# Peptides against a protein of PDB entry 4GMN, part 6

Target 1, 375 residues: chain A of PDB entry 4GMN
Amino acid sequence: RYANITLLALVTLASIGTDFQETLVKGNQGSRESPISAADEEWNGFDDADGDAMDVDQKSSSGEDQEEDYEEIDVKEDDEDDDDDSITSEMQADMERVVGADGTDDGDLEDLPTLRELIQTAVPQLIRLSNLPIDSDESLTIQSHALSALNNISWTISCLEFANGENANIHNAWYPTAKKIWRKTILPILEADSADLKLATQVTSLAWAVARVLHGETPTDGNPHRKFISLYHSSKQQAGGNSNSIEEPEDPFQGLGVKCIGVVGSLAHDPAPIEVNREVGVFLVTLLRQSNNVPPAEIVEALNQLFDIYGDEELACDKEVFWKDGFLKHLEEFLPKMRTLTKGIDKRTQPELRTRADEALLNLGRFVQYKKKHA

## One batch from the design tools (peptide; made by RFdiffusion4, then SolubleMPNN)

Design b1_p27_7_s4
Fold by OpenDDE base, seed 2:
Structure b1_p27_7_s4 (fold): chain B 375 residues (1-375), chain A 27 residues (1-27)
Amino acid sequence: as target 1 above (375 residues)
Amino acid sequence: MPVLDEESILKRVKEKLKKEEEEELKK
């Protein structure tokens, strides 16, 4: 039984990992158009139906920055229309080969057989593998692989739109499975209080992906937000001490600090308990106040999380936390610091970080103006 | 290790799932 589960999970992992790796290899050969993450959407506030078009007088400070004529290297997109159907059909064929059961279970995912089998068959096995007793280096390797698969699957699903009832079939199928990942994989690993920063990074990435779908409906058992806040602080203390090069990921947004912020931000969304929201909101605002000692990517993520959590004035957290704890003042006082921080990022060496910081700065200005009108 | 551009993967899988859903809606 366990050997078949391990083999199934490893084959599913290899298939997903191969398809994702092929997708990565093909994507890395394409133009680095940074995928506009949902976090890169311009925060427009709540659409007040009152169409007073604020003419934002763009005082064009005409800095005559010299147009260095960067020659458009006409990278011919060879549109090799390689039938992208082959990868989905291979994934389906591999899943069918591995699952081998013509289980016409009339689940809400009839139209998505690969995703159905992934959620219903593969993920429950990966959860079991991730929760095995660690008694050997082999069991650690199996856990790490199971966590990596769960991460990839959970992230994939978390990038689907579920707003306004979009993808409701996928959401409904995923939601109980996401809660199982949280309860059976994430919480036990967080409770084990392991000093393994690699494992902590893997579980935190998975927790973020899961929490991006569950939001404030994420199980609050054992106050997981406090564990991630503690992990954030512990990671900063360790980075300052032993220069054992945990290779800071080349991508500043893949850091454990950013992942911790993303998790706790997601956990604080409505309908999270007001005390959970408050503890997270205070944590995030405290990062802004201490911004001189915080990586820019963590500031960007903390801002985006604050916008998402407190963007809706009808939510209980707006009155009971945002206004009551005086967050607007802290955000307004942070605007000049954010401008300085953003300008300090070199566009040439860190273009993505600069773009996301420019957007977060713009959104911060708008958010502060919005909240001042609704005060 | 190649840094898994999780965002690029996720975009492409989102596009695939959307294409699968659009194809099933046409049957």
Scores: peptide ipSAE 0.006, ipTM 0.428, DockQ to the pose 0.066
Fold by OpenDDE base, seed 4:
Structure b1_p27_7_s4 (fold): chain B 375 residues (1-375), chain A 27 residues (1-27)
Amino acid sequence: as target 1 above (375 residues)
Amino acid sequence: MPVLDEESILKRVKEKLKKEEEEELKK
């Protein structure tokens, strides 16, 4: 009886977290490109004030215009007004305020009552439920649902912009809670060394969402980056042996490998310890060197993480890791492999993967040129 | 559908979770 009540509460919190995410996506579609695709922004480098536009002479190789007859697939928008009135007017109003708010630095969520109650009331309870002793199938189910709810809430918050002091009130309210999720939910599950790949995928997804906000300020206690690197390697070994292929997620970017890369990449940002940054950077560069055996989505994520970590030349990791460990050579040697990899992705069957690979290839070219200019 | 009053849901969730916490603290 209690288990059913707990499960209903957890399912409801997971739904609310999803509804917030959907509302953020819909709110942003009305103005500019989706914030989930903030990774799809062309890496323009840091603004070199010297606008020497390298005229890349587009030698028009006259590739024959195969007029592929774009059959206008008349996507009948069946306006099935499924009035899934799941989004409350209060949730919508809170998300509209988040998208429009020039954030005051006060860490106060007075104007965001729903988000405040999620962070201050729901999340602390979800942390407790995720950290219960596992003694039954019911307790496993409760943990899974608690992790799902924490994941949805954490992902939603991680889709907000914080880089220039935007949403500072939300950041300041979330930051201590995110550290609590890390220390009380993520670390204990990682320390339990469970062979459960489903649980590992759930905790890694949550860890990525949390680390996308905390970055290098994520607690380094117990070297969690090494655990996620170990999990990455263990997941590859298991996929090769047992015919219990965890159904490869239909979305290549939802794979455990991508999630592990996203976590460790986020953990390696300044002000992370230089040795944490080095171990992650070496891991990521090693994936590029082994690219023939690495899924394309993991390569795309590893590249994006490398650009974000090593884009700023003023950071200690640029001198002490990027240049010292010779990463530029490995990135330059990877360019022709990335071109081959990207061209090998079928645009018809994997359009998103192809788009993100084309962007990552473009950004890799720019990044290598930038780093060569600043050598 | 009845618009799930989110405040009512969060309140009900809060009350349920608090009750469960009070039951766990009694074990």
Scores: peptide ipSAE 0.005, ipTM 0.421, DockQ to the pose 0.021
Fold by OpenDDE base, seed 1:
Structure b1_p27_7_s4 (fold): chain B 375 residues (1-375), chain A 27 residues (1-27)
Amino acid sequence: as target 1 above (375 residues)
Amino acid sequence: MPVLDEESILKRVKEKLKKEEEEELKK
């Protein structure tokens, strides 16, 4: 059983990893004109190779009957296997509830067979593998691969538009599965409070992808936003001490700090509890106030999260947090700092970071003007 | 870990979903 699940996870990881790597390589090459023809690699299905029945000559050697007294080792089947099949059965039953709701097309993925197989077949197995007891270097490796596959699937889905009922079938199929990833994979790893920065980065990346779809409907049990805020601060303290830099990712938006901001920002959206929203909002505004020591990519992400959280004046968080805690003043005071920060980014060496910072600066000016008009 | 390029992921997803939709429309 585990070997087949591990194989599925590895195949899924390899497929998604190859697709992403090819897309990254093509994205970097796409600035050069040459139309390389998409070679249709025909997935050659398994040809049913005709089983030539090799006549294995049964040489009847008469081996003597040694009556070896097989002591029946009463292997107590520890009934712990039933709880694991029950979790997979609940996982199947909750997926069957998404598929088995009556003939309104709102949950059917019949038109999307690969996405259906990823959600219904691969993800449950990856959740199981990510939640296995860690007893060996092999189990740690399996968990890391399962988390990587879950991350890639979750990010893929989180890049779809779900506003205004777009992709509702995919959203409805993904939503319960995303909550399961949160409860069965993300929360247990966050509760274990591991000093492993690699594992923390993997789970935070997955948490961001999941929270980008669930937003304020992400389960708030145990206040996971505080764990990600703590992780943000802990990551900054470690980076300041030992110059055994885990190589800062070449992409400034792939840093653990950006991921922590993305998670907590997503968690703070309506209908999140007002106290969760406040704690996140105060964290984000505090990053802007201390911006001299904050990477530009984290400032860009923190601004985008603040715009998305507080863009709607009809939401309870606008009155109870944004206005009550005086966020407008902090955003207005940050405008000249953001202009200086953005101008300091070299367009030649960091073109993406500069573009996103120019956009965030433009949006900050508009947002401050909007909020001043609605004060 | 592959660097998560959201634009690259989004492009690949859109291409894959479109291909699946076009394959189902041919059945």
Scores: peptide ipSAE 0.009, ipTM 0.438, DockQ to the pose 0.136
Fold by OpenDDE base, seed 5:
Structure b1_p27_7_s4 (fold): chain B 375 residues (1-375), chain A 27 residues (1-27)
Amino acid sequence: as target 1 above (375 residues)
Amino acid sequence: MPVLDEESILKRVKEKLKKEEEEELKK
């Protein structure tokens, strides 16, 4: 009886976290910048004010328009108005304040009572529930739901902009809690060396959400980047053997491999130790070199992480890792492979993967040219 | 639908989680 109450409470917190995320995504979709499309943002790190817009003369080779008759599959949008009335008026109002303020939320967490209560009251309890001794199937279920709730809340907060001091009140409240999630939930689960791929996927998703806010300020104790790299390799070895492949998620970007790349990429940002950055950078560049055996979504994520890590030439990692370890050569050699990979993705069956691959290819071309100009 | 009083939901969820946490930590 108690277990059912705990479960209901955990499910409710997970739903609240999802509802906030959906509200943020919808708010940002009104602005062209969906937070999921922050990876789809045109790499603006090329603040070369020299407006030599290279007219890439799109010599449209008039390939014959085979008018492939797009049968308009009348996808009946079953507007299942699942009016999931789960978004409460206060949650919506809190998220509208966060999203609708063009980074100028001079608001205190006093003005965000629901978010404050999630961070200050709910999350600390979820951390404890996720770190309970596993002695029963009930305890495993509680842990899984606590991790799901932590994941949804952490992802929601990771969709907020913090780079220019936006949402500083939320960042300041979240930062110590995010470090607590890392140390009390993520690290203990990673150290338990569980063969449970479901648990590994849940903790890796949570780790990515947390690391998207903490970046290089994520605690480096116990070399967590190496644990996630090892998990990446282990996941690839298991997928080849037993037909109990965890059904590869229908979304190629929700795979454990992508999540591992996202975590280690985020961990490698400044001010991460240069050796952590190097080990991650070498891992990511090695994926590109082995691209024939790597899922396209993992290549896209690895490219985006490489751009984000090495886009700023003022950072120590640019000189000490990117240039010193010769990453530019590997990126340049990868360009023709990326073009082939991207063209091999069917736009009809995998439209999102194709779009993100086209963007990553464009950004790779720009990044290589930028780095060549600044050599 | 009835606008679920969010404060009442969050309060009830917090109270439930706290109670369940305190019960599980006592075993």
Scores: peptide ipSAE 0.000, ipTM 0.421, DockQ to the pose 0.022

## One batch from the design tools (peptide; made by RFdiffusion4, then SolubleMPNN)

Design b1_p28_5_s2
Fold by OpenDDE base, seed 2:
Structure b1_p28_5_s2 (fold): chain B 375 residues (1-375), chain A 28 residues (1-28)
Amino acid sequence: as target 1 above (375 residues)
Amino acid sequence: SRQALQEQRQRELRRQVEELEEELREIQ
């Protein structure tokens, strides 16, 4: 009875986190009148102060590649408007405010009562539930559900824009709570060294969501980046040995390997200790060097993390790690391999993976060119 | 893109809610 009520409350909190995320995405789609093609979200790390448009001299190598006019199968997404009216009018009103608000610097969520209660009332209870002594299957189930609810909330918040002081009120309210999740939920689970891959995947997903907001300000106590790198390697060793179907998640970007890369990449951002940045950067570059044995989705994530970490030349990590450890050479040597890898992805069976690989390939070319100009 | 990441995250969050609802139904 108490368990079922607790589980129902946890499911409800996870659902609220999802509905909040859905409303964020719908609100963000409504404000974009122009379909910025997914290809036109260029890596924004180029302060091109000099308005010389990079004429990418598309040297038309006149390879008569017959564009087989593949009829776009207009997959009518039947918008089954399941008007699941689960989005309260208060949540919608809070969401319209999040999309429209010039972020006032006050970490006061007076204008966002639902989000305030989620952060201030719900999350502290979820942290408590995720830290219960595991003494029964019931306590393990409660921990799993508490981690899922924390994951949903943390991901939802991590999808907000916080650059340039956007959503500063939400950021300021979330930041201490995110640090508390890290210290109270994530670190203890990572220290318990459980062989449970489900739990490891849940905590890694949560860690990524939290680290996407905290970046290099994520608590470095106990070298968590090394724990996630170790978890990455351990996950690869286990997948090779037991023919127990760890069903590769249907989504290649939901794999534990991708999640580990996302966490360690996020942890390596400024103001991370330069040695943490170096260890992560070397790990990511090593994945590119070993790309023949690395899933394409992990390569895409590793590239994106490398762009985000080393995109700013004013950061200490650019001089002390990127240039000093010769990362440009490895990226340049990887460029032809990335072209081959990307071309090898079937657009019909893995359209998302192909699109993200095409984007990462484009960004890799641009990044290499940029770094060569700023050498 | 940020949008593609948001959509990917939505799918994951929905899947996690569905899994939680299934686990809840099995316990009831």
Scores: peptide ipSAE 0.136, ipTM 0.757, DockQ to the pose 0.747
Fold by OpenDDE base, seed 1:
Structure b1_p28_5_s2 (fold): chain B 375 residues (1-375), chain A 28 residues (1-28)
Amino acid sequence: as target 1 above (375 residues)
Amino acid sequence: SRQALQEQRQRELRRQVEELEEELREIQ
């Protein structure tokens, strides 16, 4: 009876985190009147002051106009206003404010009452539940549900823009809580060295969400980056032996390997210790060198992490790691392999993976050119 | 893409909620 009430409350908190994320995705689509050309997500690290127009030789292949008479199927848009009654009016009002508000730097959430109660009231309880002594199957179930709820909330918050002082109120309210999740939930579970891959996947997903906000300010105590690198390698060894038990997630980007890369990449951002940055950078570059044995989604994630970590030439990691350890050469040598890998992805069966690989290939070309200009 | 990451995360979060709701239905 007490367990069932606790579980119901944890599921409700996980659902609230999902509904917030859905509302954020819908709100972000409505504000962009311009069709996002997949080409216009510029990697923000290139001040392309030198407009050398790459002549895209548009060979106009004059393919014959087959006037396929598209019968105007009068698709009655049945505006099924699926009143998705799941999102409370308070959640909608909070998300509308997150999309429209100039964030104050005070960390005050007066204007975001639902988000305030999630961060200040719910999350501290979830941290407590996730850090209970495991003495029964019931306590293990409670831990799993608490981790799921923390994951959902943390991912939702990590999907907010915090660059240029955007959402500074939410950032400042979340930051101490994110550090508490790291120290009280993530580290203890990682230190327990459990052979449970479900628990390892849950904690790694949560760690990525938290590290996407904390970046290099994530606590380095106990070298957590090495634990996630070790977990990456251990997950690959197990997948090779027991083909039957880990249904690879249908989404290639939800794999434990991608999650491990996302965590360690996020941990390596400035102001991370140069030794942490180097170990992560070497790990990521080593994945590219071994790309024949690495899933395409992990390569895409490893590339994106490398661009984000080493995009700024003013950072100490650019000189002390990127240039010193000769990463440019490895990226250049990987370009033809990435072209082959990307072309090998079927657009029909894996459209998202193909689109993200095409983007990562484009960005790799730009990144290599930039780094060559600044060599 | 940030949007592609948000959509990808939304799918994972939905799946996690569905798994939790299924586990709750088995306990009731």
Scores: peptide ipSAE 0.149, ipTM 0.763, DockQ to the pose 0.777
Fold by OpenDDE base, seed 3:
Order: sequence, then C-alpha cells, then structure tokens
Structure b1_p28_5_s2 (fold): chain B 375 residues (1-375), chain A 28 residues (1-28)
Amino acid sequence: as target 1 above (375 residues)
Amino acid sequence: SRQALQEQRQRELRRQVEELEEELREIQ
C-alpha cells in the first residue's frame, strides 16, 4: 500500500518532467519563424567575419536518373489532437513564460509556481528517496524511480538556455538544488561501486543532466570525472564478456558510454581545475585515436564535448591544455577517419546517427581551420 | 541540432515513464 502510493507519486513526478520537456520543445518550435532545417544548426562558436567562401568544387558526377517511384505514403495527419490533458494550464503558462521572458536575475520563481514546487518541494523529497538504505527489492525500486524522476526534471531544466543571462531566475533557483543532487544522490551512488549497470546508467544520465547546468562548477570532491572514466572502461569490459549484454539501447545516443562522455565533457568546462580539464581532454582525444573500436555515437559526443570545452581561446584551458598537449594535431589526424566513419553510417538504417555525424564532421573541419588560424 | 537532441531526450523520458507505469500496474 505505501509502496504503491510512493510509486504512483514518483511516476507522476516523472510524467510532469516529461510534459515540461514536451511543452518546451513545442514552444521552441513555435518561436522559430523559419524552420531552421536540422542541417543548419552549425556550431557558430567562431565570430570569424572573414567570409572566405571556400569554393567546394561541386564535381557534378552525372549519375543516371533512377526514377525511384516514391510511393506517396499518404501519412494521414491524424490530427490526433491528443489534448494530453496531463499538461495543466498552470504548467503550460510556466513553460510559455520560460520561452518568452527575460527572467529576473534573482533565483525568484514567483511567476513560475509549478516549476518552483518541483524544485523546492518535489526534488528535495526525491533526493531523500534516492538515499534510502537498500535493504529490499522495494527500496531498490523506489531508488530507481526516484532517480528516473530526478533525471526527467534535471534534463528538462538542462534543455533551457542559460547563456547570456537567459532564464537567470530558473538557473539561480536550480543551481543550489543541482549541487545538492550531485552531493547527496550522485556521489554516494558512485562511491558504493555497485555492479548494477542499470543503476550506473541511471545515475550517469542524471549526472549528465546536472553537469550540463553546473559545468566546471560541479563539485570536484573525490575526482568524479575519474569515476566516470573508470565506469566507461568497465562498461566496455563487461559488454565484451557476457552475452547477456543489457540490450544496447536502440538509440545509440542512450548508451552508457555516450552518457559517461557527456558527463566528463561537461565537468571539464571553465572554471574546472586545469588538471581535471586535462584528464578529460586526454580521455576524449584518446577515444578519437582509438576510433576503430569506439561506437560512432561516442565519437560524435566526444567531438561535441571537445568543441564546447576548447572553442574559446580566451580560456586558460586553451593555452595550458589544448595547445600545450598538442590536441590540434590529433584532431587534424582524425579528420580523414571521421569522414570515413560518417560515410560508413547508413542513412536508411541510422538516419539520426548519420545526421549528427555529418554535423560533427562539418564542425570538426571548421574547428581545425579556426584553431590553425589562431595558432 | 539542439532540437533533435531535445526530441531524442523526450522520447527516452516518455519510455521511462511508460516503463514506470507498467511496473506500477504489475504491483496493483
């Protein structure tokens, strides 16, 4: 009886986190007057106004017109206006404010009552539930569901824009709570050294969501980046040994390896200690060097993390790590391998992986050119 | 794409909720 009520409450909190994410995605689609095609989200981290249009020599290979009869799959737009009655008018109004408002610089959420209750009331309870002594299958189930709810909320918040002072009120309200999740939920689970890969995947997903907001301000106590690097390597050793591999998620970007890369990449951003940045940077560059044995999704994530960490030349990590440890050479040597890897991904069977690999390849070319100009 | 990443995450979050709802139905 108490278990079922607790589980229902945890499912409800996880659902609310999903509904917020859905409303945020819909709001971001509505604010885009022009459909920026998914191909046009280039990493624009380079204000290099020098428009030297490299003439890409379009060798017009006149390949023959095979009229593939595109059967018009009459996708009936079943306007299932599934008015998902799950979205409360208050929750929708909160998300509309998040998409449209210059937030106050203070951590005040007076105008965001649903989000305030999630952060101030629900999350502190979920943190307590995630820290219960594991003495039964029921307590393990409660922990798992509390981690799922924390993951959903944390991911939703991490999808907000916080650059240039956007959503500063939400950022400032979330930031102390995110640090509490890290210290009270994530670190204790990582320290318990559980052989449970399900739990490790859940905590790593949560850690990535939290670290996407905290970045280099994530608490460095106990060198958590090394624990996630160790978890990455341990997961690769286990997948090779037992034919009961947890079915690799159908989505290549949901793998534990990708999640580990996302966490450690996020932890390495300024103002992270230079030695943390170095250890992570060396790990990421080492994955590129070993790319023949690394899943393509992990390579895509490792590249994106390297661009985000080392995209700013004014940061101490540019001089003290990127240039000093010769990362440009490794990125340049990887460029032809990335072209081969990307071309090897079937667009028909793995369209998302191919698109993200094509983007990462484009960005790698630009990043290498930028860094060569600023050498 | 940031949008494609958000949509991908949303699919995973929905699947996690559905799994939790199924587990809850088995306990009732």
Scores: peptide ipSAE 0.134, ipTM 0.756, DockQ to the pose 0.738
Fold by OpenDDE base, seed 4:
Structure b1_p28_5_s2 (fold): chain B 375 residues (1-375), chain A 28 residues (1-28)
Amino acid sequence: as target 1 above (375 residues)
Amino acid sequence: SRQALQEQRQRELRRQVEELEEELREIQ
């Protein structure tokens, strides 16, 4: 099962890498066909300084033409049917290893050469491309594809188990790169404050993938949690105003609102600053209080994030935020609303949303009981 | 409780990767 996800991701990454390379080649060809009108700026050459031409005596050594008879190695075209299995045998071997690796703590990817090249070679290029100046529809397309590639890589890696020191080698190799994606790609795009909801959705998806590995160790510079909370609210205001609803993704869980909740929830995990945790926790609890106007998928995600953030009573955020800010009361008051919400989801038309809502409702009941016992 | 939440998350994650592949096939 992990093998299939890693397979899928590497195929996807190979495909993206190829399509991205083709798009770059096309873009670089298009920019070359713009005649650089060599403006004949007659750079009037600076004056006559009489630098003595040292007469380097060109000894014409007549090197004899040794015709090295390159034996024409008759490369028999064995018509091996190029089964265009977009998965190199090396990628497949790396994927099999990722599923089985007792990860060494050293962040060494010696046994994972494809993943190493992906992290060390591909991702730094994608970061550069995601940060190109946007001056054309082409540069916007390049940015979009680079963000999609980074998203897929980051999501794939974020699907690996890192608990209990599992995949520690991959984690340790990825962790500094994830921080680079955050600082170099995500933050600059969030700071540009673009009204482009497509770009906002892409960067938020990437941010969620990255934040799912970094958690509370995600760089807090510029209060990114507030930017995603603001983006959440802005997205709701825009969707309400234009009857051209940006096509709500067919999957309720792919909505920008869900992605924003996922990011801020991930950012609020220990060891996040208590004030970051508080602001996110208050945001999430506020969504539950306002649940009549919140999509069910966002409620499911907000609940899952709350369970993750506040599931551990040993964490500082349990005492300093969960109990101090009275979150248990809000969760308990939300239980009957969640039952109504979940029952309102048609199992026939939205089977997954219903399943995830049923699970979230069960977990909410258990979580409230747990917290009441540990009060 | 924690384990069941982790298993649920891992399933959601798997789906999100499958969706990312679908999104990529649509970009091709």
Scores: peptide ipSAE 0.031, ipTM 0.665, DockQ to the pose 0.101; fails the geometry check

